# Peptides against a protein of PDB entry 4GXB, part 44

Target 1, 277 residues: chain A of PDB entry 4GXB
Amino acid sequence: VPTEEVSLEVLLSNGQKVLVNVLTSDQTEDVLEAVAAKLDLPDDLIGYFSLFLVREKEDGAFSFVRKLQEFELPYVSVTSLRSQEYKIVLRKSYWDSAYDDDVMENRVGLNLLYAQTVSDIERGWILVTKEQHRQLKSLQEKVSKKEFLRLAQTLRHYGYLRFDACVADFPEKDCPVVVSAGNSELSLQLRLPGQQLREGSFRVTRMRCWRVTSSVPLPSGSTSSPGRGRGEVRLELAFEYLMSKDRLQWVTITSPQAIMMSICLQSMVDELMVKKS

## One batch from the design tools (peptide; aimed at target 1 M207 S262 M273)

Design b2_p21_3_s3 (made by RFdiffusion4, then SolubleMPNN; from b2_p21_3, 7 letters changed)
Fold by OpenDDE base, seed 1:
Structure b2_p21_3_s3 (fold): chain B 277 residues (1-277), chain A 21 residues (1-21)
Amino acid sequence: as target 1 above (277 residues)
Amino acid sequence: SPRVPDKPVVLNEDFENPVFE
């Protein structure tokens, strides 16, 4: 691709648009720096955020596809898909809420975390009770961003990424589940017929290994999941989990976001490694 | 003749988790 100056749109979690002038040859870090400069985010806080490739759904929600890698050219990565549904999103890229303290010290960082958190609550990524929602709204009306975040940090699935509904082979074969990644775990939420909502927590420290696989399913008229065309590639994330003492079991999640899930796992592992060092 | 499903292709090598306990 010839090097030329282009205007690139980067979205915040809430869909707010940030336009930056970059070169088509600019790598991910270059674009991230441009976004930071546009937002007046200090250089020392850039590392707390990443650029993600997402697919915007009809309802405006984002389906995370993957994190853009350092060697990638964001302009090329998004435009080569030739679909307006694909966007580049800026989001915080750490898991431990303790790092919020560093980011919140800066006005711009605070605003970014606040906007992201509000969006995550509105989208149902962060789970809230009616009373908690009332408290959050009160704080939002007062524009008390720090207090809002402090309360939000106590909420269920704060800091989690929520994935699109998919299928897992746990606890039973072909179980519809909603997967969320955060706090060094994968949370699998499911509701079986006649049962209450159940959540399976899979801590990353109990995952011996994981892999992503792709396959082409055979044409079967009855098993075409809605939205999947005939002959489309199936992605799966499989991890071997320590269920109990000396009992390992493979768990497989079938999802178009399997790659993103694996990226989350790796990212959580990396963060834990930093804490141990 | 019935088609045999294609074997899944591994996109990444098995990652041995260094924080596994």
Scores: peptide ipSAE 0.326, ipTM 0.770, DockQ to the pose 0.227
OpenDDE base, seeds 2, 3, 4, 5: peptide ipSAE 0.317, 0.122, 0.315, 0.321; ipTM 0.756, 0.635, 0.750, 0.746; seeds 3, 4, 5 fail the geometry check

Design b2_p21_3_s4 (made by RFdiffusion4, then SolubleMPNN; from b2_p21_3, 9 letters changed)
Fold by OpenDDE base, seed 4:
Structure b2_p21_3_s4 (fold): chain B 277 residues (1-277), chain A 21 residues (1-21)
Amino acid sequence: as target 1 above (277 residues)
Amino acid sequence: SPRVPDVPVVLDTDHLNPVFE
């Protein structure tokens, strides 16, 4: 792609558009810095955020595809898909809510976290009771961003990334599940016919390893699995989990977002490594 | 239900977890 100046649109979690003038040859960090500058986010807070490639669904929700890597050219990465559904989104890229304290000290950082959190609640990524919802709405109406965040930090799945409904082989084959990543775990929510909602918590510290695989159906084969049409590439995330003492079991999630899930796992592991050191 | 066989392609395999306990 020839190097030229372009206007690139980067969205916040709430859909707010940030237009930045960048070069087509600018790498992810360059674009991130441009976005930060446009928002007046200080340099020392840039590292708390990342750019993500997402697919905007019909309802306006974002399906996260992957984190943009350092070597990528965001303009090329998004435009090469030749679909207006794909967007670049700025989102916080850490898991431990303790880091919110650093970000919240700055007005812009506070605003970013606030906007993200509001969006996550509205989209059902963060789970709230009726009373909590009332309290949050009250704080939102008052535009009390710090208090809003403090309350939100106590909520179930705060800081989690919620994925589109997909399929897992746990607890049994072809179980429809909703996966969420956060707090050093993968949460698998499922509802089997005639049963109550169940949640399986898979802590990262009990995952010995994980892998991402792709597959192509055989000519005679077809599938109606969520996220995979006939003839489409099937992506799977598999992890070997310590179910009990000295008992490892593979769990496999079939999802178009398998790559993003693996990125989340690695990111959570990395953060835990920092804490361990 | 049984799944139709696919041709597997490994994209990234066996990432050992350093924080595994």
Scores: peptide ipSAE 0.333, ipTM 0.695, DockQ to the pose 0.267
OpenDDE base, seeds 1, 2, 3, 5: peptide ipSAE 0.314, 0.101, 0.239, 0.179; ipTM 0.667, 0.614, 0.654, 0.653; seed 5 fails the geometry check

Design b2_p21_4 (made by RFdiffusion4)
Pose (drawn by RFdiffusion4):
Structure b2_p21_4 (pose): chain A 263 residues (1-190, 198-221, 229-277), chain P 21 residues (1-21)
Amino acid sequence: VPTEEVSLEVLLSNGQKVLVNVLTSDQTEDVLEAVAAKLDLPDDLIGYFSLFLVREKEDGAFSFVRKLQEFELPYVSVTSLRSQEYKIVLRKSYWDSAYDDDVMENRVGLNLLYAQTVSDIERGWILVTKEQHRQLKSLQEKVSKKEFLRLAQTLRHYGYLRFDACVADFPEKDCPVVVSAGNSELSLQLREGSFRVTRMRCWRVTSSVPLPSGGRGEVRLELAFEYLMSKDRLQWVTITSPQAIMMSICLQSMVDELMVKKS
Amino acid sequence: PEPPLHELSHHFTPPELFDSS
């Protein structure tokens, strides 16, 4: 892409706009640094956040497509799709909530975690009852951002990433499920199954050839993971999802974080 | 019938991390 200065909108998890001037040839880290500079996020906290390509739904919710890799050009990644529904999003990119402690030491880092947690509750990524949700919106007005986040860290599925509803062959073939990734596991809500990353020997992403539109082709995507169900018993679990690649990225990210910790 | 699936990627848990018990 010829080098040219352009304006790029990067959204926070709640949809707040962050406008940055970047080059068409800037890579992911360059764009991330420009967003951090605009938000006054310290350099030493940039590594706790990443940029994601998402599809914004009619209701404003985001369906995560992929985390942008180091070699990618974010301006090109989003513009090449030729659709205003696709957005670049900044979100925390670690899994263990112990890292929230490092981020919350800074006012901007705390503000970012607070904003995405509020959005996570509003969009049902964090699981609460109708009554609890009522209480939380109230506590939100009455408590500091820090106190609100400490409470949110104890809520069901805090720190998880939720995927569009899809199907899986667990427990039975073609079961409708909601899949979420977090806390070193995949959660399948059918009843529920919890599949630990440490018990996955491997996982595979497969795709059909592109098919005529039922002007965009369609592909049938699957993410299958080989799971140690019990001693010396491995069983494949298959999820059929247009977000199979994002799920695979989350599994790799969670495995990588466990290995960094182990080291 | 549905067309076959073709592998896009295959990933492995490192042996040091994999829980074989």

Design b2_p21_4_s1 (made by RFdiffusion4, then SolubleMPNN; from b2_p21_4, 10 letters changed)
Fold by OpenDDE base, seed 5:
Structure b2_p21_4_s1 (fold): chain B 277 residues (1-277), chain A 21 residues (1-21)
Amino acid sequence: as target 1 above (277 residues)
Amino acid sequence: SAPPLHDVAVFYTPEELFDSE
């Protein structure tokens, strides 16, 4: 692609549009810096955020595809998909809520975290009780952003990334699950027939390894479920988990977001490594 | 029949983190 000046749209978690003028040849960091400058986010806080490729659903929800890598050209990455459904989103890129303290010290950082958190609650990524929701709404009405965040930080799945409904082979084969990544774990929420909602927590520290596999299913003569178009790549995330002492078991998640899940796992591992250093 | 395209990427948890909790 020839180097040209272009207008690139970057979305915040709440769908707010940030338009930046960049070169088609600008790398992810260059675009991130441009977005930061547009928002008046200080340079020392840029590292707490990343750009993500997402698919916008019909309802306006974001399905995270992957984090944009440093060497990527965001303009090319998003436009090459030739679909208006794909967007670039700015989101915080750390897992430990302790880092919120650094970000919240700045007005712009505070606003970004607040907007993201409000959106995550509205989308059901952060789990809230009725009472908690009332409290949050009260704080939102008062525009008490710091207090709002402090309360939100105590909530279940604060800081988690929620994935689209998918399938896992745990606890049983072909179980419908909702996976969320956060707090150094994968949370698998499932409801088996006739059972209550259950959650399985898989801590990354108990994962020996994980793998992402891509395969093209052979056209089995059986009635392809109407939703799987002929030739769709099947993605799976499998991890080998320490279920008990000296007992490792593979858990496999079948999801179009398997790559994103893997990126989350790696990111959580990286953050934990930084903390141990 | 062309073999199904199969790609695999494997990642390992660092030993320092594995079973550290």
Scores: peptide ipSAE 0.486, ipTM 0.866, DockQ to the pose 0.493
OpenDDE base, seeds 1, 2, 3, 4: peptide ipSAE 0.483, 0.484, 0.482, 0.485; ipTM 0.866, 0.868, 0.865, 0.866

Design b2_p21_4_s2 (made by RFdiffusion4, then SolubleMPNN; from b2_p21_4, 10 letters changed)
Fold by OpenDDE base, seed 5:
Structure b2_p21_4_s2 (fold): chain B 277 residues (1-277), chain A 21 residues (1-21)
Amino acid sequence: as target 1 above (277 residues)
Amino acid sequence: SAPPLHVVAEYYTPEELFDSE
């Protein structure tokens, strides 16, 4: 692609549009810096955020596809998909809420975290009780962003990414699950027939390894799962998990977001390694 | 024949982290 000046749209978690003028040849970091400059985010806080490729659903929800890599050209990456449903989103890229303290010290950082958190709650990524929701709404009405975040930090699945409904082979074959990544774990929420909602927690520290696999489904007859077009590649995330002492078991998640899940796992591992160093 | 399974990527948890909790 020839180097040209272009206008690139980057979305915040709440759907706010940030328009930046960049070169088609600008790499991910260049675009991120441009977005930061547009927002007046200080340079020392840029590293707490990343650009993600997402697919915007009909309801306006974001399905995370992957994190943009450093070598990528965001303009090319998004436009090459030739679909307006794909967007670039700015989001915080750390897992430990302790890093919120650094970001919250700056007005712009605070606003970004606040907007993201509000969005995550509204989308049901962060789980809240009725009472907690009332408290959060009260704080939101008062525009008490710091207090809002402090309360939010205590909530279940704060800082998690929630994935689209998918299928896992645990605890049984072909179980419908909702996967969330955060706090150094994959959380699998499932409801089996006649049972209450259950959550399985899979800590990354108990994963020996994980892999992403792809397969082309054979043209099976009538049971096209609703939403899988003919010829879609089946992606799976499989991880070998320490279920008990000296007992490893493979768990497989079938999801179009398997790549994103793997990226989350790697990112969580990386962050844990930094903390141990 | 089962459709060919292609491994896109495989990752290992560092030994320092594995079973560290």
Scores: peptide ipSAE 0.495, ipTM 0.872, DockQ to the pose 0.623
OpenDDE base, seeds 1, 2, 3, 4: peptide ipSAE 0.494, 0.494, 0.494, 0.494; ipTM 0.873, 0.873, 0.873, 0.872

Design b2_p21_4_s3 (made by RFdiffusion4, then SolubleMPNN; from b2_p21_4, 9 letters changed)
Fold by OpenDDE base, seed 5:
Structure b2_p21_4_s3 (fold): chain B 277 residues (1-277), chain A 21 residues (1-21)
Amino acid sequence: as target 1 above (277 residues)
Amino acid sequence: PAPPLLEVATFFTPEELFDAE
């Protein structure tokens, strides 16, 4: 692609549009810096955020596809898909809420975290009780962003990424699940027939390894699984998990977001490694 | 014939993080 100056739209979690003038040849970091400059985010806080490729669903929700890589060209990456449903989103890219303290010290950082958190609550990514929701609304009405975040930090799945409903082979084959990544784990929410909602927690520290696989389904007869078009590639995330002492078991998640899940796992591992060093 | 399965990538948890106990 020839180098050309273009206007690129980057969205915040709440759908706020940030327009930046960049070159088609600008790499992810260049675009991120441009977005930061547009927002007046200081340079020392840029590293707490990343650009993500997402698919905007009909309801306006974002399905995370992947994190943009360092040497990737965001403009090319998003436009090459030739669909307006694909967007670039700015989001915080750390897992430990302790890092919020660094970001919250800056007004712009605070606003970004606040907007993201409000959005995550509204989208049901962060789980809240009725009473907690009331408290959050009260704080939102008062525009008490710091207090709002402090309360939010205590909530279940704060800082998690929630994925689209998918299928896992655990605890049973072809079990519908909702996967969320955060706090160094994959959380699998599931409801088996006649049972209450259950959550399986899979800590990355108990994963020996994980893999992403791709397969092309064979034309099965009339029983095409609902929602899989002919010729769609099936992505799977499989991880080998220490279920008990000396007992490893593979768990497989079938999801179009398997790549993003893997990216999350690696990111969590990386953060843990930084903390351990 | 089994559908072709492609391994895109495999990652290992670092030994120092892996809780084998």
Scores: peptide ipSAE 0.439, ipTM 0.859, DockQ to the pose 0.689
OpenDDE base, seeds 1, 2, 3, 4: peptide ipSAE 0.435, 0.436, 0.439, 0.438; ipTM 0.860, 0.856, 0.860, 0.856

Design b2_p21_4_s4 (made by RFdiffusion4, then SolubleMPNN; from b2_p21_4, 11 letters changed)
Fold by OpenDDE base, seed 5:
Structure b2_p21_4_s4 (fold): chain B 277 residues (1-277), chain A 21 residues (1-21)
Amino acid sequence: as target 1 above (277 residues)
Amino acid sequence: SAPPLHVVAEYYTPEELFDAE
């Protein structure tokens, strides 16, 4: 693509549009800096955020595809998909809520975290009880952003990314699950027939390894899987998990977001390594 | 024949983080 000045749209978690003028040749960091400048986010806080490629669903929800890499050209990456449903989203890119303290010290950072958190609650990514929801709404009405965040930080799945419904082979084959990544784990929520909602927690520190695999399903004449068009690549995330002492077991998640899940795992590992260091 | 499974990437948890206990 020839180098030219373009207007690029970057969305916040709440769908707010940030328009930036960039070059088609600008890399991810350049675009991120442009977005930060547009928002008046200080340079020292830029590193707490990343740009993500997402697919916007019909209901306006975001399905995270992947994190944009440093060498990528965001304009090219998004436009090459030739679909308006793909968007670039700015989101915080750390897992430990302790880093919120650094971000919250700045008004713009606070606003970004607040907007993201509100959105995550509204989308059901953060799990809230009725009472907690009432408290959050009260704080929102008072526009007490710091207090809102402090309460939110205590909530289940705060800081998690929630993925689209998919399938896992745990605890049984072909189990429908909702996967969430956060707090150095993958949370698998499932409801088996006739059973209560269950959650399986898979800590990354108990994963020996993980892999992403792809396969082309044979044209099975069964039109029965809703939404898989003919020829769609099947992606899987498999991880080898320490179930008990000296007992490793593979768990496989079949999801179009397997790549994003893997990115999350790597990011969690990286953050843990930084903390240990 | 089962469709070929292609490994896109494989990652290992660093030994320092892996809780083997």
Scores: peptide ipSAE 0.456, ipTM 0.863, DockQ to the pose 0.720
OpenDDE base, seeds 1, 2, 3, 4: peptide ipSAE 0.453, 0.448, 0.449, 0.450; ipTM 0.863, 0.862, 0.862, 0.861

Design b2_p21_5 (made by RFdiffusion4)
Pose (drawn by RFdiffusion4):
Structure b2_p21_5 (pose): chain A 263 residues (1-190, 198-221, 229-277), chain P 21 residues (1-21)
Amino acid sequence: VPTEEVSLEVLLSNGQKVLVNVLTSDQTEDVLEAVAAKLDLPDDLIGYFSLFLVREKEDGAFSFVRKLQEFELPYVSVTSLRSQEYKIVLRKSYWDSAYDDDVMENRVGLNLLYAQTVSDIERGWILVTKEQHRQLKSLQEKVSKKEFLRLAQTLRHYGYLRFDACVADFPEKDCPVVVSAGNSELSLQLREGSFRVTRMRCWRVTSSVPLPSGGRGEVRLELAFEYLMSKDRLQWVTITSPQAIMMSICLQSMVDELMVKKS
Amino acid sequence: SLEETYEELKEELLDFLREHS
């Protein structure tokens, strides 16, 4: 892509706009640094956040497509799709909530975690009852951002990433499920199954050839993981999802974080 | 090893994403 200065909108998890001037040839880290500079996020906290390509739904919710890799050009990644529904999003990119402590030591880092947690509750990524949700919106007005986040860290599925509803062959073939990734596991809500990353020997992403539109082709995508169900018993679990690659990226990210910790 | 398997998977993911970028 010829080098040219352009304006790029990067959204926070709640949809707040962050406008940055970048080059068409800037890579992911360059764009991330420009967003951090605009928000006044310290350099030493940039590594706790990443940029994601998402599809914004009619209701404003985001369906995560992929985390942008180091070699990617974010302006090109989003513009090449030729659709205003696709957006670049900044979000925390670690899994263990112990790292929230490092981020919350800074006012901007705290503000970012607070903003995405509020959105996570509003969009049902964090699981609360109708009554609890009522209480939370109230506590939100009455407590500091820090206190609100400490409470949120104890809520069900805090720190998880939620995927569009899809199907899986667990427990039975073609079961409708909601899949979420977090806390070193995949959660399948059918009843529920919890599949620990440390019990996955490997996982595979497969795709059908592109098919005529039922001007976009369609592809059947699957993410299958080989799971140690019990001693010396491995069983494949298959999820059919247009977001199979994002699920694979989350599994790799969670495995990588476990290994960094182990080291 | 299991660690080598995960590194292979990571390499294959990065190659796939690069080719489709």

Design b2_p21_5_s1 (made by RFdiffusion4, then SolubleMPNN; from b2_p21_5, 10 letters changed)
Fold by OpenDDE base, seed 5:
Parts: structure tokens; C-alpha cells; sequence
Structure b2_p21_5_s1 (fold): chain B 277 residues (1-277), chain A 21 residues (1-21)
């Protein structure tokens, strides 16, 4: 792609548009810096955020495709897909809520976290009781952003990324699940026929290894699940998990977001390693 | 070590991303 100055749209979690002028050849960090400058986010807080490639669904929800890597050219990455449903989103990129304290010290950082958290609650990524929702709404009405965040930090799945409904082979084969990543775990929520909602927690510290695989489904004359076009690559995330003492078991998640899940796992591990050092 | 395993995993992931981006 020839090097040209272009206008690039980057979305916040709440759908707010940030327009930045960048070069087509600008790498992820360059674009991130441009976004930060546009928002008046201090340089020392840039590292707490990342750019993500997402697919915007019909309902306006974001399906996370991947975190844009350092070597990527965000303009090229998004435009090469030749679909307007793909967007670049700015989001916080750490897992430990303790880092919120650093970000919240700045007005812009506070606003970003607040907007993200409100969006995550509205999308059902953060799980709230009726009473908690009432409290949050009250704080939102008062525009008490710090107090809102402090309450939100105590909520179930605060800081998690929620993925689209997919399939896992745990606890049984072909189980519909909703996967969420956060707090150094993958949470698999499942509802078996006639059963209540169950959650399987898979801590990254008990994962021996994981891998992403791709396969082309054989044209099975059988009724493809509604919505999978002919020839879609099947992505799977498999991880070997320590279920009990000396018992390793593979768990496989079949999801178009398997890559994003693996990025989350790696990111969580990286953060844990930084804390251990 | 776990660290070595994680480092290898990271490298594999990065290679995968580079190949499929």
C-alpha cells in the first residue's frame, strides 16, 4: 500500500468515534499514539490501552477479532477486510483492576475507563444483580465516575472480555458455551438441557499449554448449522488443563474467536509474569 | 520451566498471527 495520509476512525467502547490523521504505513503504536493525542491522554497512560480489530454486529455489539499487533498497520488491517463491519476499537489492555488506580488519576483515563465499564455493563459482559444495577444507575445519574468504577470493580466479570456463543467439548461434547476471559481465567458458562446455568472456571495457571488450530470442514451433506457459509474455516482453541492432581485433560473450544482467546490467554500470562518478577 | 513453556507459546502465537494476519 502506498504511503499516504489518511483519516482513520477509531471507536471507543461506547461507540464514540475518534478520527485521527495517520499514514497508511503507521504501525499500531503510531496509531495508538495519535489516538491518545487526540483524546489528550498522557503519554504515560498509553501503555494501558490497546487497539483491537472488531466486527460490529447488527445490534452494535463488538465481536473481538484480535488485538492489533505491533507489526500491524491498523489502516491496512481494517481496510483489507473490505467490509465496513470491521472497526478498530480502543480498550484497556490490562487485567488486574489495580492498574485502574493509575489510569483513574487522570481525567481522560478516568473517562475512558468509565465509558468502557458502562458499555460492558450495558452489553452484559459485567454481571450485575438488580440491586447492583440500581446502585450503578444512581451513580451514573450523579456522574460520579470514580465511585461508579469502584463499585464496578467489585462486580462479577469486571474486566472480562465476553466472546460470542460458541461450542466446547466440556463438560460434554458439543456443549454450547459462552466464554469470557479475565482475572487470569477462562470462564465457560453453559446451560445443559434441563439444567441451571453452570460455570466452568479454567485458571491460566493450571493450563499446561494451549494451541489454536484451523481446519476446513469437509463438505458434509448434513445440515450445516444455520449461518455458517460453505467453506468457513473452523478455528479451535485447545488447552491442556490440570483437572486434578496428576490429571491433565484437553479442553477444546470451537470458535471463530479462538485467536482472540489465545491472545487473551497469552496476555494474562504475560501480566502474571510481570507481577511475579 | 513454566516460563520457558509460556515463552514458547508466545512465540508460536506470534508466528501464527503473522502467518494469518
Amino acid sequence: as target 1 above (277 residues)
Amino acid sequence: SLEEIYQQQKEELLEYLKANA
Scores: peptide ipSAE 0.275, ipTM 0.827, DockQ to the pose 0.917
OpenDDE base, seeds 1, 2, 3, 4: peptide ipSAE 0.274, 0.063, 0.273, 0.043; ipTM 0.824, 0.677, 0.825, 0.662; seed 4 fails the geometry check

Design b2_p21_5_s2 (made by RFdiffusion4, then SolubleMPNN; from b2_p21_5, 10 letters changed)
Fold by OpenDDE base, seed 1:
Structure b2_p21_5_s2 (fold): chain B 277 residues (1-277), chain A 21 residues (1-21)
Amino acid sequence: as target 1 above (277 residues)
Amino acid sequence: SLEERYLQLKEELDEYLKKNA
């Protein structure tokens, strides 16, 4: 792509549009800095956010495809897909809520976290009771962003990224699941036949390794992934998990978001390593 | 079927969200 000045649209979690003038040759960090400047976000807070490639669903929700890497050219990455469904989204890129304290000290940072949190609650990524929802609404009406976030930080799956419903081979073959990543774990929500909805937790500290694989189903083969057509590339995330003392077991998740899941895993591990250093 | 199970899970999650909204 020839180097030229372009207007690039970057979305916040709530769908708010941020237009920035950048070069087609600008890398991810350059674009991120441009977005920060447009929002008046201080330079020292830029590192708490990242740019993500997402697919906008029919209902307006975002399906996260992957995090944009440092070497990427966001303009090229999004436009090369030749579909208006693909967007670039700015989102918080850390997991430990303790880092919220740093971001919340700044008005713009506070606003970004607030907008993201509101959106995550509205989308059901953060799980709330009726009473909690009432309290949150009251705080929203008062526009008490700090108090809102403090309450939200105590909620189930705060800071988690929820993926589209997919399929896992745990606890049994071809189990429909909803996967969420956060708090150094993958949470799998599922319902077995004759049972109630339950959650399985897979802590990254108990994962020996993981991998992403891609395959093309045979014409005679059935797709195990809901919503996938015949002949589509099948992505899988497999991880080897310490189920109990000296018992390792492979768990495989079949999902178009397998790459994003692996990125989340690595990101959570990296953050844990930083905390230990 | 797998499709039915998927739909059931989605519906239950949606119902939960609606109940707590």
Scores: peptide ipSAE 0.113, ipTM 0.727, DockQ to the pose 0.019
OpenDDE base, seeds 2, 3, 4, 5: peptide ipSAE 0.132, 0.057, 0.091, 0.230; ipTM 0.748, 0.693, 0.664, 0.816; seeds 2, 5 fail the geometry check

Design b2_p21_5_s3 (made by RFdiffusion4, then SolubleMPNN; from b2_p21_5, 7 letters changed)
Fold by OpenDDE base, seed 5:
Structure b2_p21_5_s3 (fold): chain B 277 residues (1-277), chain A 21 residues (1-21)
Amino acid sequence: as target 1 above (277 residues)
Amino acid sequence: SLEEVYERLREELLERLREEA
């Protein structure tokens, strides 16, 4: 691709648009630095954020596709998909809420975390009770961003990434589940008709291994889920989990976001390794 | 190893990106 100056749109979690002028040949870090400069984010805080490729849904929600890698060219990565539904999003890229303290010390960092957290609550990624919701709204009205974040940090699934509804073979075959990644785990939420919400927690420290597989469905299968066009690649994330002492069991999640899930797993593992180091 | 699986995935992603570029 010839090197040209282009305008690239990067979105925050709340949908705020950040326009940056970059070269088509600029790598992910170059684009990230441009975004940081546009936002007046200090250089020492850039490492707490990453660029993600997402698909924007009709309701404005984001379906995370993958994290942009260091060697990628963000402009090319997003435009090559030839769909306006695909966007680049800036989001925090760490899991431990302790790192929030570093980011919150800066006004811009604080604003980014606040905007992300508000969005995550509004989208139902962070689980809140009615009372907690009232408290959060009160703090939001007062524009007390630090206090808002401190309260949010105590909430269930704070810092989690929530995926689109998908299917798993746990606890039973072909179970509809909502998967969330965070706090060094995958959370699988299942609500069957007439039953209470069930949650399976799978800690990454108890995963022996995981894999992503892709398959092309054979044309014969009538299970046209309405949203999967005929011939779409089926992605699966499978992980081998230590259920009990000396008992390993495979769990398989069928999702178009299987790649993103695997990226989250690796990212959580990497962060744990850094903490142990 | 878990790391090896991730690296393989990364390589596959790279190959796809190269084909689209």
Scores: peptide ipSAE 0.017, ipTM 0.556, DockQ to the pose 0.370
OpenDDE base, seeds 1, 2, 3, 4: peptide ipSAE 0.017, 0.018, 0.016, 0.000; ipTM 0.566, 0.564, 0.550, 0.278; seeds 1, 2 fail the geometry check

